Peptides against a protein of PDB entry 1EBD. Designs and how they scored, part 8

Target 1, 138 residues: chain A of PDB entry 1EBD
Amino acid sequence: KASYEGKVAAEAIAGHPSAVDYVAIPAVVFSDPECASVGYFEQQAKDEGIDVIAAKFPFAANGRALALNDTDGFLKLVVRKEDGVIIGAQIIGPNASDMIAELGLAIEAGMTAEDIALTIHAHPTLGEIAMEAAEVAL

## One batch from the design tools (peptide; made by RFdiffusion4, then SolubleMPNN)

Design b2_p20_4_s1 (from b2_p20_4, 9 letters changed)
Fold by OpenDDE base, seed 3:
Structure b2_p20_4_s1 (fold): chain B 138 residues (1-138), chain A 20 residues (1-20)
Amino acid sequence: as target 1 above (138 residues)
Amino acid sequence: GRAAARAELLALRRRAEAKK
């Protein structure tokens, strides 16, 4: 967020048109396990009157996480029930800080849970958890 | 379409920020 705000300010100073406003700005805490979030939390969406599906999948069920002996946490997708559009995501677990980028891209592009579910993820990888959570949302 | 979905999400975020 800070880097984005700096870029917008720099463009304004340089006389360029206002930067395109981004929908999905990630937030990361580099703890153990890592925590990452982008877009809406489930309760934030509900407070704004958005009917959502919160699809959760645990790292304990992910093959790569098992192989790494690092299975704490989960991925959660916040999906608008009306049309399946992804409006938020949270990850607590291994490599959350990097994995959140896929979900940020999905939100910016207006993708649905089905779009992620139909995207092949390499096996075995931590990233498969995004596909698994998307399938839960279907 | 994708563009319309993105525009809607941006509008939602702006409304949330305005309430803060």
Scores: peptide ipSAE 0.178, ipTM 0.745, DockQ to the pose 0.815
Fold by OpenDDE base, seed 4:
Structure b2_p20_4_s1 (fold): chain B 138 residues (1-138), chain A 20 residues (1-20)
Amino acid sequence: as target 1 above (138 residues)
Amino acid sequence: GRAAARAELLALRRRAEAKK
């Protein structure tokens, strides 16, 4: 079980933090629409035996995206079911290249979907989509 | 806690990289 192996490994390395060791390294494609990803894809997590929730929220339902007439795509959170920890995120849509940073921070800090859901996001903004997707994962 | 969760995710990443 991937989760069990992860816990055992975490205990072994917990006393040895490294400034060079990043949990989440983002990847961005500056296309139209932009594509950004950090951490696990849903299928990657499943292939490793991690039970996940894939929470998807479309830009078509985001007020700022509607106002900008740029509603293609979605944000997807990959959340470990066991504890709600965010282990991956993908964004296809407006400003994905910048928006991925919030999710990278969340993953790097070991945050849960609840942490994002309970974070106030300015209204109306594209960034609200992260909160909306997090709420889907709850 | 947060530190333990982060450490676990780092371990998972390392395992995935080793399989590539």
Scores: peptide ipSAE 0.118, ipTM 0.706, DockQ to the pose 0.458
Fold by OpenDDE base, seed 5:
Structure b2_p20_4_s1 (fold): chain B 138 residues (1-138), chain A 20 residues (1-20)
Amino acid sequence: as target 1 above (138 residues)
Amino acid sequence: GRAAARAELLALRRRAEAKK
């Protein structure tokens, strides 16, 4: 059931690209699983002619998510290919509503995927997924 | 650096806002 709801939520987010503010204002849906977004969606960036890397990492591969038996969903980073700057992020999964704050900060600060990848995240935590996704973008 | 990257991102945001 949770997996199905996650799929529906993901589709809803993908279908409403205009719903997110490009000023790094987070949008959160407190569903199960939770959904959160900040900055550009991948398709929004592409539509504006920005060449991006969409780096996705699943909660199914996150140690804390496994320990919690809550592994539905993923984190996606939208990274500008030219310079590695993070311009968007989406999270579907456990604690997405709180986890999006780190990525909002990263976007506002003009951080790169490398900045996140080189930031030590406590192990095991859900927050590690941001670091893992950033590594995918490198 | 981060300052330059941030400036570029702000420019993107302004462009996006102008399209609305």
Scores: peptide ipSAE 0.151, ipTM 0.713, DockQ to the pose 0.342
Fold by OpenDDE base, seed 1:
Structure b2_p20_4_s1 (fold): chain B 138 residues (1-138), chain A 20 residues (1-20)
Amino acid sequence: as target 1 above (138 residues)
Amino acid sequence: GRAAARAELLALRRRAEAKK
């Protein structure tokens, strides 16, 4: 957020129109395990009256995480039940700080869980956990 | 469509920010 705000400020000073409002701003804690979030938490969505599916998949079931001996945590997708649109995601686990970007992109683009589920992810990778969680949401 | 979904999500985010 700070980086983006700095860019917008610089562009404004330079006279360039930079009026793109982002839908999803990530938050990251570089702990062990890493924690990352983008968009809605499940309870936040519920508090706003959004009916959601919380689709969770554990790193303990991810082939790459197993190979790395780093299986703590999970990925959670917050999916609007009405149309399958992804409105939030949380990751606790290996490489969460980088993996959140895929889900930020998905949210920003208005993608559905089906879109992620139908996107081929290399096997075995940490990233395929997003696909697995998306399949849970279907 | 995706554009409409994005616009809706932006509106939701703005509402959430306004509550802070």
Scores: peptide ipSAE 0.155, ipTM 0.728, DockQ to the pose 0.839

Design b2_p20_4_s2 (from b2_p20_4, 7 letters changed)
Fold by OpenDDE base, seed 1:
Structure b2_p20_4_s2 (fold): chain B 138 residues (1-138), chain A 20 residues (1-20)
Amino acid sequence: as target 1 above (138 residues)
Amino acid sequence: GRAARRAELLALRRAREAKL
């Protein structure tokens, strides 16, 4: 957030078209397991009257997490049912702090669960869990 | 140019934000 706002401010001072417009602000806790979130939580979306799918996939079913012997937690996608647009994501588990960036990008780009499900992820990776959760949302 | 593309991307971002 602050770094991005600094870039926007510098661009504005330089006379370039720029504004602090962001949809997805990541929140990360570097705990064990790591916790990361971006966009809506499922309950927040429901409280705002958004009909959502909460697609959850466990790290215990991820090939890389198994190989690392670090299978605690899950990825959750919060997907708007009307159009399949990803509006939030939560990750508890290995590399959550870095993996949240893919989902932040997806939200900022207005991507759907289908866009993620149809994106080839390298095998075996922790990142495949985003694809697996997106497939659950279809 | 790059400035026009930036303005387009910002307009698209605002339009997405309005749907959340």
Scores: peptide ipSAE 0.024, ipTM 0.558, DockQ to the pose 0.096
Fold by OpenDDE base, seed 3:
Order: structure tokens, then sequence, then C-alpha cells
Structure b2_p20_4_s2 (fold): chain B 138 residues (1-138), chain A 20 residues (1-20)
């Protein structure tokens, strides 16, 4: 239902040059560990009737986080199951405030989990956790 | 295409805002 309403609305929007509307506005809390979010939370997507995959990867499995002895938390991708499009992300952990920007870009560009999984990330980095979470969504 | 997916995500946001 929501996907069909979104398709009909997209056909209506394609005819109007409206001001730049952002899909994804980041929210950050500079706590220890840091918390960052962009787009949908998993429950918000479900409440709107969007079938989603919640792909979660822990910092405890990231090589850079292990080397820094800072392994608390995780990255979560919220991926639309129909087409693999990323619609939200949450990070709790080291450098979450900066790392959320990659995922904000991915959502604004209408990227899929496959697009991130196939992007080479530098090794070893905290940013590799985005690639690992994207692979979990496949 | 990617532009159509972005437009769909904007439409979903507007539909949510209209229910508040």
Amino acid sequence: as target 1 above (138 residues)
Amino acid sequence: GRAARRAELLALRRAREAKL
C-alpha cells in the first residue's frame, strides 16, 4: 500500500521544480559512546507498512575498533526488502558523528546495500563497518 | 532509477508529515 502511494506521488512530484527537499537529516548525540541516526528507524518503517531488513554489525568485529580498544556498539542499516534500497541507518560507537555522513549520502542518492557492499573501504578503518553491515543485508 | 527512488522516499516523508 505505502509503496504504491509512493509511486503515484512520485509521478505527481516529477512535474514541479520545488525547493531542494532533503530525504535524510542526520541527528547526533556527542555522548560516550557517540550516537548517530539518519533516515528511518526500523520500527518507524514497520509502522508505515514498509517491509525492511535490519542489518546489524558490531564494532567488536571491526579490526580498527579492536586495535583502538574501543569496541562498544554497532552499526545498523535499515534496508527496504523489495529492492535493497537503504532508507535509514543508526550508529552507536566510535566516530559515529562523522561516519553517519557516508550513510546520509547513500540515502540521498537512492543507493542500495549492494552499492555500499561493492565500495572499497580503506583497511583497517572504522568505516569498513558500513560495508560489513551492507553485506549482512544481501 | 536512483532519482525515482529518491522522489519516492520524499513522498513517504511528506505522507508521514501530513499524518501529524
Scores: peptide ipSAE 0.189, ipTM 0.722, DockQ to the pose 0.418
Fold by OpenDDE base, seed 5:
Structure b2_p20_4_s2 (fold): chain B 138 residues (1-138), chain A 20 residues (1-20)
Amino acid sequence: as target 1 above (138 residues)
Amino acid sequence: GRAARRAELLALRRAREAKL
């Protein structure tokens, strides 16, 4: 957020139209475990009248998290039921601060849970949990 | 398509921001 706001301000001062509105701005807390969020929370979507699937996958079921002995938490996708579009994601767990970037990209691109589920993730990786959560949403 | 979905999600964000 702050780095982006600084870039937009610099571009505006330079006379460039700051014409890139982002759909979703990530929020990160560098705790142990790390917390990251982008887009809608499940309840926020419901409060706006959006019918959603909340697809959750635990790090305790991720092969890389097991190998690292760091299995606390989960990834949650918030998926619009009508068309499978990803509208939000939350991560609590290892490397959440970096892993949220993939989901930010997915939301900004208007990707579906199917788009992530059909994306090959390297095995075993922490990032593979995004694919697993997307499969839960299908 | 993806571009239309992105435009819709941006419209939803703007509609939320207008309520704040």
Scores: peptide ipSAE 0.195, ipTM 0.730, DockQ to the pose 0.802
Fold by OpenDDE base, seed 4:
Structure b2_p20_4_s2 (fold): chain B 138 residues (1-138), chain A 20 residues (1-20)
Amino acid sequence: as target 1 above (138 residues)
Amino acid sequence: GRAARRAELLALRRAREAKL
């Protein structure tokens, strides 16, 4: 947020239209485990009357997380039930701060859970958890 | 299409921010 606001301000001062508005701004807490979020939380979507699927996949079921002996937490996708569009994601676990960027991209592009589920993720990686959570949302 | 979905999600975000 602050870095983006600084960029928008600099672009406005430079006379460029700073009107690139983002659908979702990521939030990260560099704790152990790391916490990251982008877009809607499940409850926020429900409070706005959006019917959602909350697809959760645990790091304890991820082959790379097991190999790293770092299996705490999960990825949650918040998917609009009507059309499968990803509207939010939360990650608690290893590398959450970096992995949230894929899901931020998916939201900004108006991607569906099917788009992620059908994207080949390298094996074994922590990033496969996004694919696994997307498959749960189908 | 994807661009229309993006515009919709942006509108929803703005509507939420206006309530804060």
Scores: peptide ipSAE 0.229, ipTM 0.767, DockQ to the pose 0.819

Design b2_p20_4_s3 (from b2_p20_4, 9 letters changed)
Fold by OpenDDE base, seed 1:
Structure b2_p20_4_s3 (fold): chain B 138 residues (1-138), chain A 20 residues (1-20)
Amino acid sequence: as target 1 above (138 residues)
Amino acid sequence: GRAAARERLKALRAAREAKE
């Protein structure tokens, strides 16, 4: 966020039109396990009256996480029931800081849980957990 | 369950392929 805001400011200083208008601004905490979030939390969506599905999948059920002996945490997708659009994602677990980028892209592009579920992820990878969580939302 | 989800995915894939 700060980096992006800095870029916007630099562009404005250079006389170019620029605005911070992204929906999906990622937030990362480099703890152990890492925490990452983008878009709505489940409760935020509910507080705004958005009917959502919270689709959660644990790293304990991910083949790569098991192979790495790093199975703490989960991925949660926040999916709008009306149209299946992903409006938020949270990851607590291995490589969360990098994995959140896929979901940020998905949210900005207006993708659905079906889009993620239908995307082939390499096997075995931590990234498969996004596909697994999307399947939970189906 | 997981089996039902997989069957839905297969159907969705087939539908997408038909649309393309």
Scores: peptide ipSAE 0.021, ipTM 0.498, DockQ to the pose 0.024
Fold by OpenDDE base, seed 3:
Structure b2_p20_4_s3 (fold): chain B 138 residues (1-138), chain A 20 residues (1-20)
Amino acid sequence: as target 1 above (138 residues)
Amino acid sequence: GRAAARERLKALRAAREAKE
């Protein structure tokens, strides 16, 4: 957030058009397991009257997590039911702090769960869990 | 369930290919 705000400020000082957009600012807690979030939590969306699908997939079912013997936690996608657009994501588990970036990109680009489900992820990787959660949302 | 989601995915892939 601070880095992004700094960039916006620098652009303004340089005389370039810029605006602060907080749509997909990630939040990370470097605990064990790591926790990461971007966009809406399920309850936040509901409080705003957005009908959502909360699609959850556990690391215990991910091949790379099993191989690493690190299977605690899950990935959750918050998907707007009307059009399938991803509006939030939460990850508790291995490498959550880095994995959240893919989902931040997806939200900023206005992607759907279908878009992620149709994207080939390398095998075996922790990142496959995003694809698996997206399939749950279909 | 999960099986239904996988079948939907197959259908979506086919539909996407047809639109290209």
Scores: peptide ipSAE 0.021, ipTM 0.503, DockQ to the pose 0.024; fails the geometry check
Fold by OpenDDE base, seed 4:
Structure b2_p20_4_s3 (fold): chain B 138 residues (1-138), chain A 20 residues (1-20)
Amino acid sequence: as target 1 above (138 residues)
Amino acid sequence: GRAAARERLKALRAAREAKE
């Protein structure tokens, strides 16, 4: 498992060239709702010939978002079909600017959608949406 | 509810372990 994880991480690094030694540089727009992105957009991946799953989960289905009456938008994971590795994420919605960090970490570490899906997130939180979107990708 | 979510997670873990 550890050997596989190392290989996956190396492949992820090779697939995400940047001007710096980081696989995933986040971009944030502090609008209402906030917008955040890291790694590949779905169309960018497709344009490069990467077969991807775009897993989308709406804030309208998130318990914390409902409690806050702030349910606009969604989280989208861009997952490479071959190995389930997360190669991109976009968040439009509450606290997107902070929530993108978890997914940036996941991409940098070469994590899969399964890794996120199997990680317990506090309940109820906005952050659960990452887990929910990861489950969609499975 | 949360209980159902926990059971789903357990099932996912079991499936992962079986695949390994």
Scores: peptide ipSAE 0.018, ipTM 0.517, DockQ to the pose 0.027
Fold by OpenDDE base, seed 2:
Structure b2_p20_4_s3 (fold): chain B 138 residues (1-138), chain A 20 residues (1-20)
Amino acid sequence: as target 1 above (138 residues)
Amino acid sequence: GRAAARERLKALRAAREAKE
């Protein structure tokens, strides 16, 4: 957040157009397991009157997580029910701090759960959990 | 397994193409 705001400020000082959107800014806690979030939490969306699907997939069902013996936590996608657009994501689990970037990109690009579900992820990887959660939202 | 996942993906792609 601070780094992003710093870049926006630098761009403004340089005379370039810039904007800050806190919905698009990831938040990470480097705990064990790691925690990462971007965009709306489910309750935040509901409080704003957005009808959402909260699609959750556990690391315990991910082949790479099982192979690593690191299966704590889950990935959650917050998907707008009307059109399937991803508006938020939360990850608690291995590699969450890096995995959140894919979902941040998806949200920024206005992608749907279908777009993620139809994207081939390498097998077996932790990243497949995003695809699996997206399929849950379909 | 991976084979089942591939078949599901193919079905999803076919359905998407049909909507376009």
Scores: peptide ipSAE 0.018, ipTM 0.514, DockQ to the pose 0.023

Design b2_p20_4_s4 (from b2_p20_4, 9 letters changed)
Fold by OpenDDE base, seed 1:
Structure b2_p20_4_s4 (fold): chain B 138 residues (1-138), chain A 20 residues (1-20)
Amino acid sequence: as target 1 above (138 residues)
Amino acid sequence: GRAEARRRLLELRRRREAKL
């Protein structure tokens, strides 16, 4: 957020019309486990009257997380029911700070849970959890 | 298996695209 706001401010000073108008600004907490979020939380979407599916997949079911002996937490996708568009994601677990970038890209591009579910992830990787959570949303 | 799951998902996608 702050780094992006600084870039927008620099662009505005340079005479470019720039606004903080991103749908998907990531928020990360470098704790153990790491926490990352982008877009809507499930409750925020509900409070705005958006009918959503909250698709959750645990790291305890991820082959890479098991191999690392780091299986705490989950990935949650917030998916709009009408069209399957991903409008938010939350990750608590290993590598959450880096893994949130894929989901940020998906949200900004207007991708659906099907688009993620149909994206081949390398096996075994932590990133497969995004694909698994997307399959839960279908 | 994963290949069967993927084929099912591709079929869902095709059904979505046919409604647009």
Scores: peptide ipSAE 0.020, ipTM 0.518, DockQ to the pose 0.028
Fold by OpenDDE base, seed 3:
Structure b2_p20_4_s4 (fold): chain B 138 residues (1-138), chain A 20 residues (1-20)
Amino acid sequence: as target 1 above (138 residues)
Amino acid sequence: GRAEARRRLLELRRRREAKL
């Protein structure tokens, strides 16, 4: 957040029009387990009158998480029901701080749950959990 | 298998696009 706001401010000072889009700014807590979020929480979307699907997949069902003996938590996708566009994501679990970047990219690009579900993830990886959560949204 | 899942998802996308 602060680093991105600093970039936008520097661009404005340099005479280049820039806008701060807070929708795709990640928030990370480096706890054990790690916590990461980008875009809407499910309740925030509902409070704004957006009809959403909250698709959740647990790390306990991920092959890499099982192999690492680190299976606490889940990934959640917040998907707009009208068109299947991803508007938010939350991760609690192993490598959440790095894994949130894929979902930030998906939100910024206007991707759908189908776009992630149809993307081949390497096996076995923690990143497969994004694909599995996207399949739950369909 | 993964190939069958992918075919199902492509069919779901096609059905969505046909409604828009």
Scores: peptide ipSAE 0.021, ipTM 0.511, DockQ to the pose 0.029
Fold by OpenDDE base, seed 2:
Structure b2_p20_4_s4 (fold): chain B 138 residues (1-138), chain A 20 residues (1-20)
Amino acid sequence: as target 1 above (138 residues)
Amino acid sequence: GRAEARRRLLELRRRREAKL
């Protein structure tokens, strides 16, 4: 957030049209477990009148998380029900701060839950949880 | 297995694309 806002400010000072879109900007808390979010929360989407599917998958069901003995938390996808487009993601768990980047890319690219579900993730990895949550949204 | 799951997902995708 702050780094991106600094770039936007620098571009504006340079005379370029620039805007801050907070919907696409990831938020991270480096706690134990880590917390990360990008795009809409489920309630924010509902408050705006967007019909959503909230797909949740726990780290306790992830093979890499089990192997690391770090199984606290979950990944949540917020998927627009009309077209299956991913509009938000939240992660609480191991490596959430880095894992949120894949989902940020998916949101910016207008990808669907099916696009993520059809993406081959390496096994066993924490990143597989994004694929599993996308399968839950189908 | 993974290959069967992927085939099912590809079929769902094709069914979506046919409705658009």
Scores: peptide ipSAE 0.021, ipTM 0.528, DockQ to the pose 0.027
Fold by OpenDDE base, seed 5:
Structure b2_p20_4_s4 (fold): chain B 138 residues (1-138), chain A 20 residues (1-20)
Amino acid sequence: as target 1 above (138 residues)
Amino acid sequence: GRAEARRRLLELRRRREAKL
């Protein structure tokens, strides 16, 4: 947030057209395991009356996490049922701090669970868990 | 397998796009 708003301000001072337009702000805790979140939590969406699918996939089922012997936690997608649009994501596990960026991009672009599920992820990678969680939402 | 899963997903996308 602050870095993005600072860039918009610098561009405005330089005489370039710029606007603050964002749907989601990532939050990261560099614990062990790492925690990352972007957009809605499942309960927040429900409290606002949004009908959602919470699609969860564990790192214990991810081939790269197994190879690294770091299998704690999961990825969760929060998907709006009406149109399949991803409105939130949470990651607890290895490399969550970097992996949240793909999901932030997906939310900002208005992508669906189908769009992520149809994106080829390299195998085996930690990032492949986003594709697996998206397939659970279908 | 993965190739079969991908074919299923491509068919779902095609069906979505045909409704727009």
Scores: peptide ipSAE 0.023, ipTM 0.575, DockQ to the pose 0.029

## One batch from the design tools (peptide; made by RFdiffusion4, then SolubleMPNN)

Design b2_p23_2_s1 (from b2_p23_2, 8 letters changed)
Fold by OpenDDE base, seed 1:
Structure b2_p23_2_s1 (fold): chain B 138 residues (1-138), chain A 23 residues (1-23)
Amino acid sequence: as target 1 above (138 residues)
Amino acid sequence: SRRAEARARLRELRRAREAKEAA
């Protein structure tokens, strides 16, 4: 239920087209669990005719989340199939508001899922979930 | 190790992409 509510909130915020000419404007809701989004949602990309892979990884499979007893939610990467470039990301879960910055940077820099998958993340951390989701996209 | 194999495969995929982009 908490994951569903977070998803709805994130999508509602992202559904408003911004007149600002930036590629990756983050949106954050400081709820429990937190919700954060940057770039395209999967359905937005599909509606614009972009062929994408949606790579999802749950916090329930993250060691740090388990240790914190806070395993609700997931991270989703939206990856363009033609070149593997990350064009969007959504996080519902612990520390989503801060974790979204890494993915915002990745999008603005034109990074691919492979770039994230090859980046060493400290162990054990919540941030490792980005690497795990990137591996799912491959 | 399985992890070493996974990393090696990812590096190969990255190299293949970069080669394609440079061509």
Scores: peptide ipSAE 0.018, ipTM 0.474, DockQ to the pose 0.026
Fold by OpenDDE base, seed 2:
Structure b2_p23_2_s1 (fold): chain B 138 residues (1-138), chain A 23 residues (1-23)
Amino acid sequence: as target 1 above (138 residues)
Amino acid sequence: SRRAEARARLRELRRAREAKEAA
């Protein structure tokens, strides 16, 4: 966040059009398990009057997580019901700090849960959990 | 709907994958 804000500020000073979109700025805590978030939490969306689907999938059901013997936590997608657009994601679990990037990209690009659900993820990977959560959100 | 179609496609793909893995 700080690095991104610094870049935006520099661009603004240089006279370039730039805006800080806080919706897609990730937040990461390098704990065990790791925690990562981008965009809306479910309750935040509801408080703003956005009708959402919160789709959760556990690492305990992910093949790579099982192989790593690291199955604590889950991925949650926050999807706007009206159009299926992903507006937020939270990950608690292995490699959450890196996995959040895919979801940040999805939010920035205005992608839907369908877009992720229909994207083939390599097997077995932790990243498959994003696809699984997206399927739940459909 | 787009969602219904997407779900149907996913189910088909899953079935095909499972069948391949079981063979």
Scores: peptide ipSAE 0.024, ipTM 0.471, DockQ to the pose 0.018; fails the geometry check
Fold by OpenDDE base, seed 3:
Structure b2_p23_2_s1 (fold): chain B 138 residues (1-138), chain A 23 residues (1-23)
Amino acid sequence: as target 1 above (138 residues)
Amino acid sequence: SRRAEARARLRELRRAREAKEAA
């Protein structure tokens, strides 16, 4: 958030138009396991009157996580029911700090759960968990 | 293939969504 806001401020000072959009700004905690979030939490969406599906998939069911013996946690997608658009994501688990970027891109681009579900992820990878969670949301 | 069938279903859902949005 701070670096993003700093960039917007720098652009404004330089005389270029810029806009602040807080929807897809990631937050990361480098704990063990790592925690990452982008966009809406499920309860935040509900509090704003957005009807959502919270699709959750555990790392314990991910082939790469099993191979690494690092299976704690999950990925959660927050999907708007009206149109299937992804509006939030949370990851607790291995490599969450890097994996959140794919979902930040998806939210910023207005992608749906179907878009992620139809994206082929390399096998076996931790990233497959995004595809699996997207399938749960359908 | 179970995976191929799943992808086919997802494509159908995507088409249905797009058709709804276009209407």
Scores: peptide ipSAE 0.019, ipTM 0.498, DockQ to the pose 0.029
Fold by OpenDDE base, seed 4:
Structure b2_p23_2_s1 (fold): chain B 138 residues (1-138), chain A 23 residues (1-23)
Amino acid sequence: as target 1 above (138 residues)
Amino acid sequence: SRRAEARARLRELRRAREAKEAA
């Protein structure tokens, strides 16, 4: 967020038109386990009257997480029920800070849970958890 | 395989969505 805001500010100062038009800005806490979020939290969506599916998948069920002996946490997708569009995601667990980028891209592109579910993820990877959570949302 | 069947189902769901969106 700060980086993009800085770019826009710098461009404005330089006389170049620019805009911050992002649907989803990621937030990351580099704790142990890492925490990352992008878009709506489930409760935020509900508070705005958006009917959502909260699809949760634990790292304890992820092959790579098991291999790393780092299975704390989960990935949660917040999916709008009306059209299956992903509107938020939260990750608590290994490599959450990097993994959130895939979901940020998905949200910005207006992708659905089905789009992620149909995307081949390398095996075994932590990233597979996004696919698994997407399948839960279907 | 279970995976192949699952993917087939997902493709069906996607097609159904796309058909709905196109209508």
Scores: peptide ipSAE 0.022, ipTM 0.540, DockQ to the pose 0.028

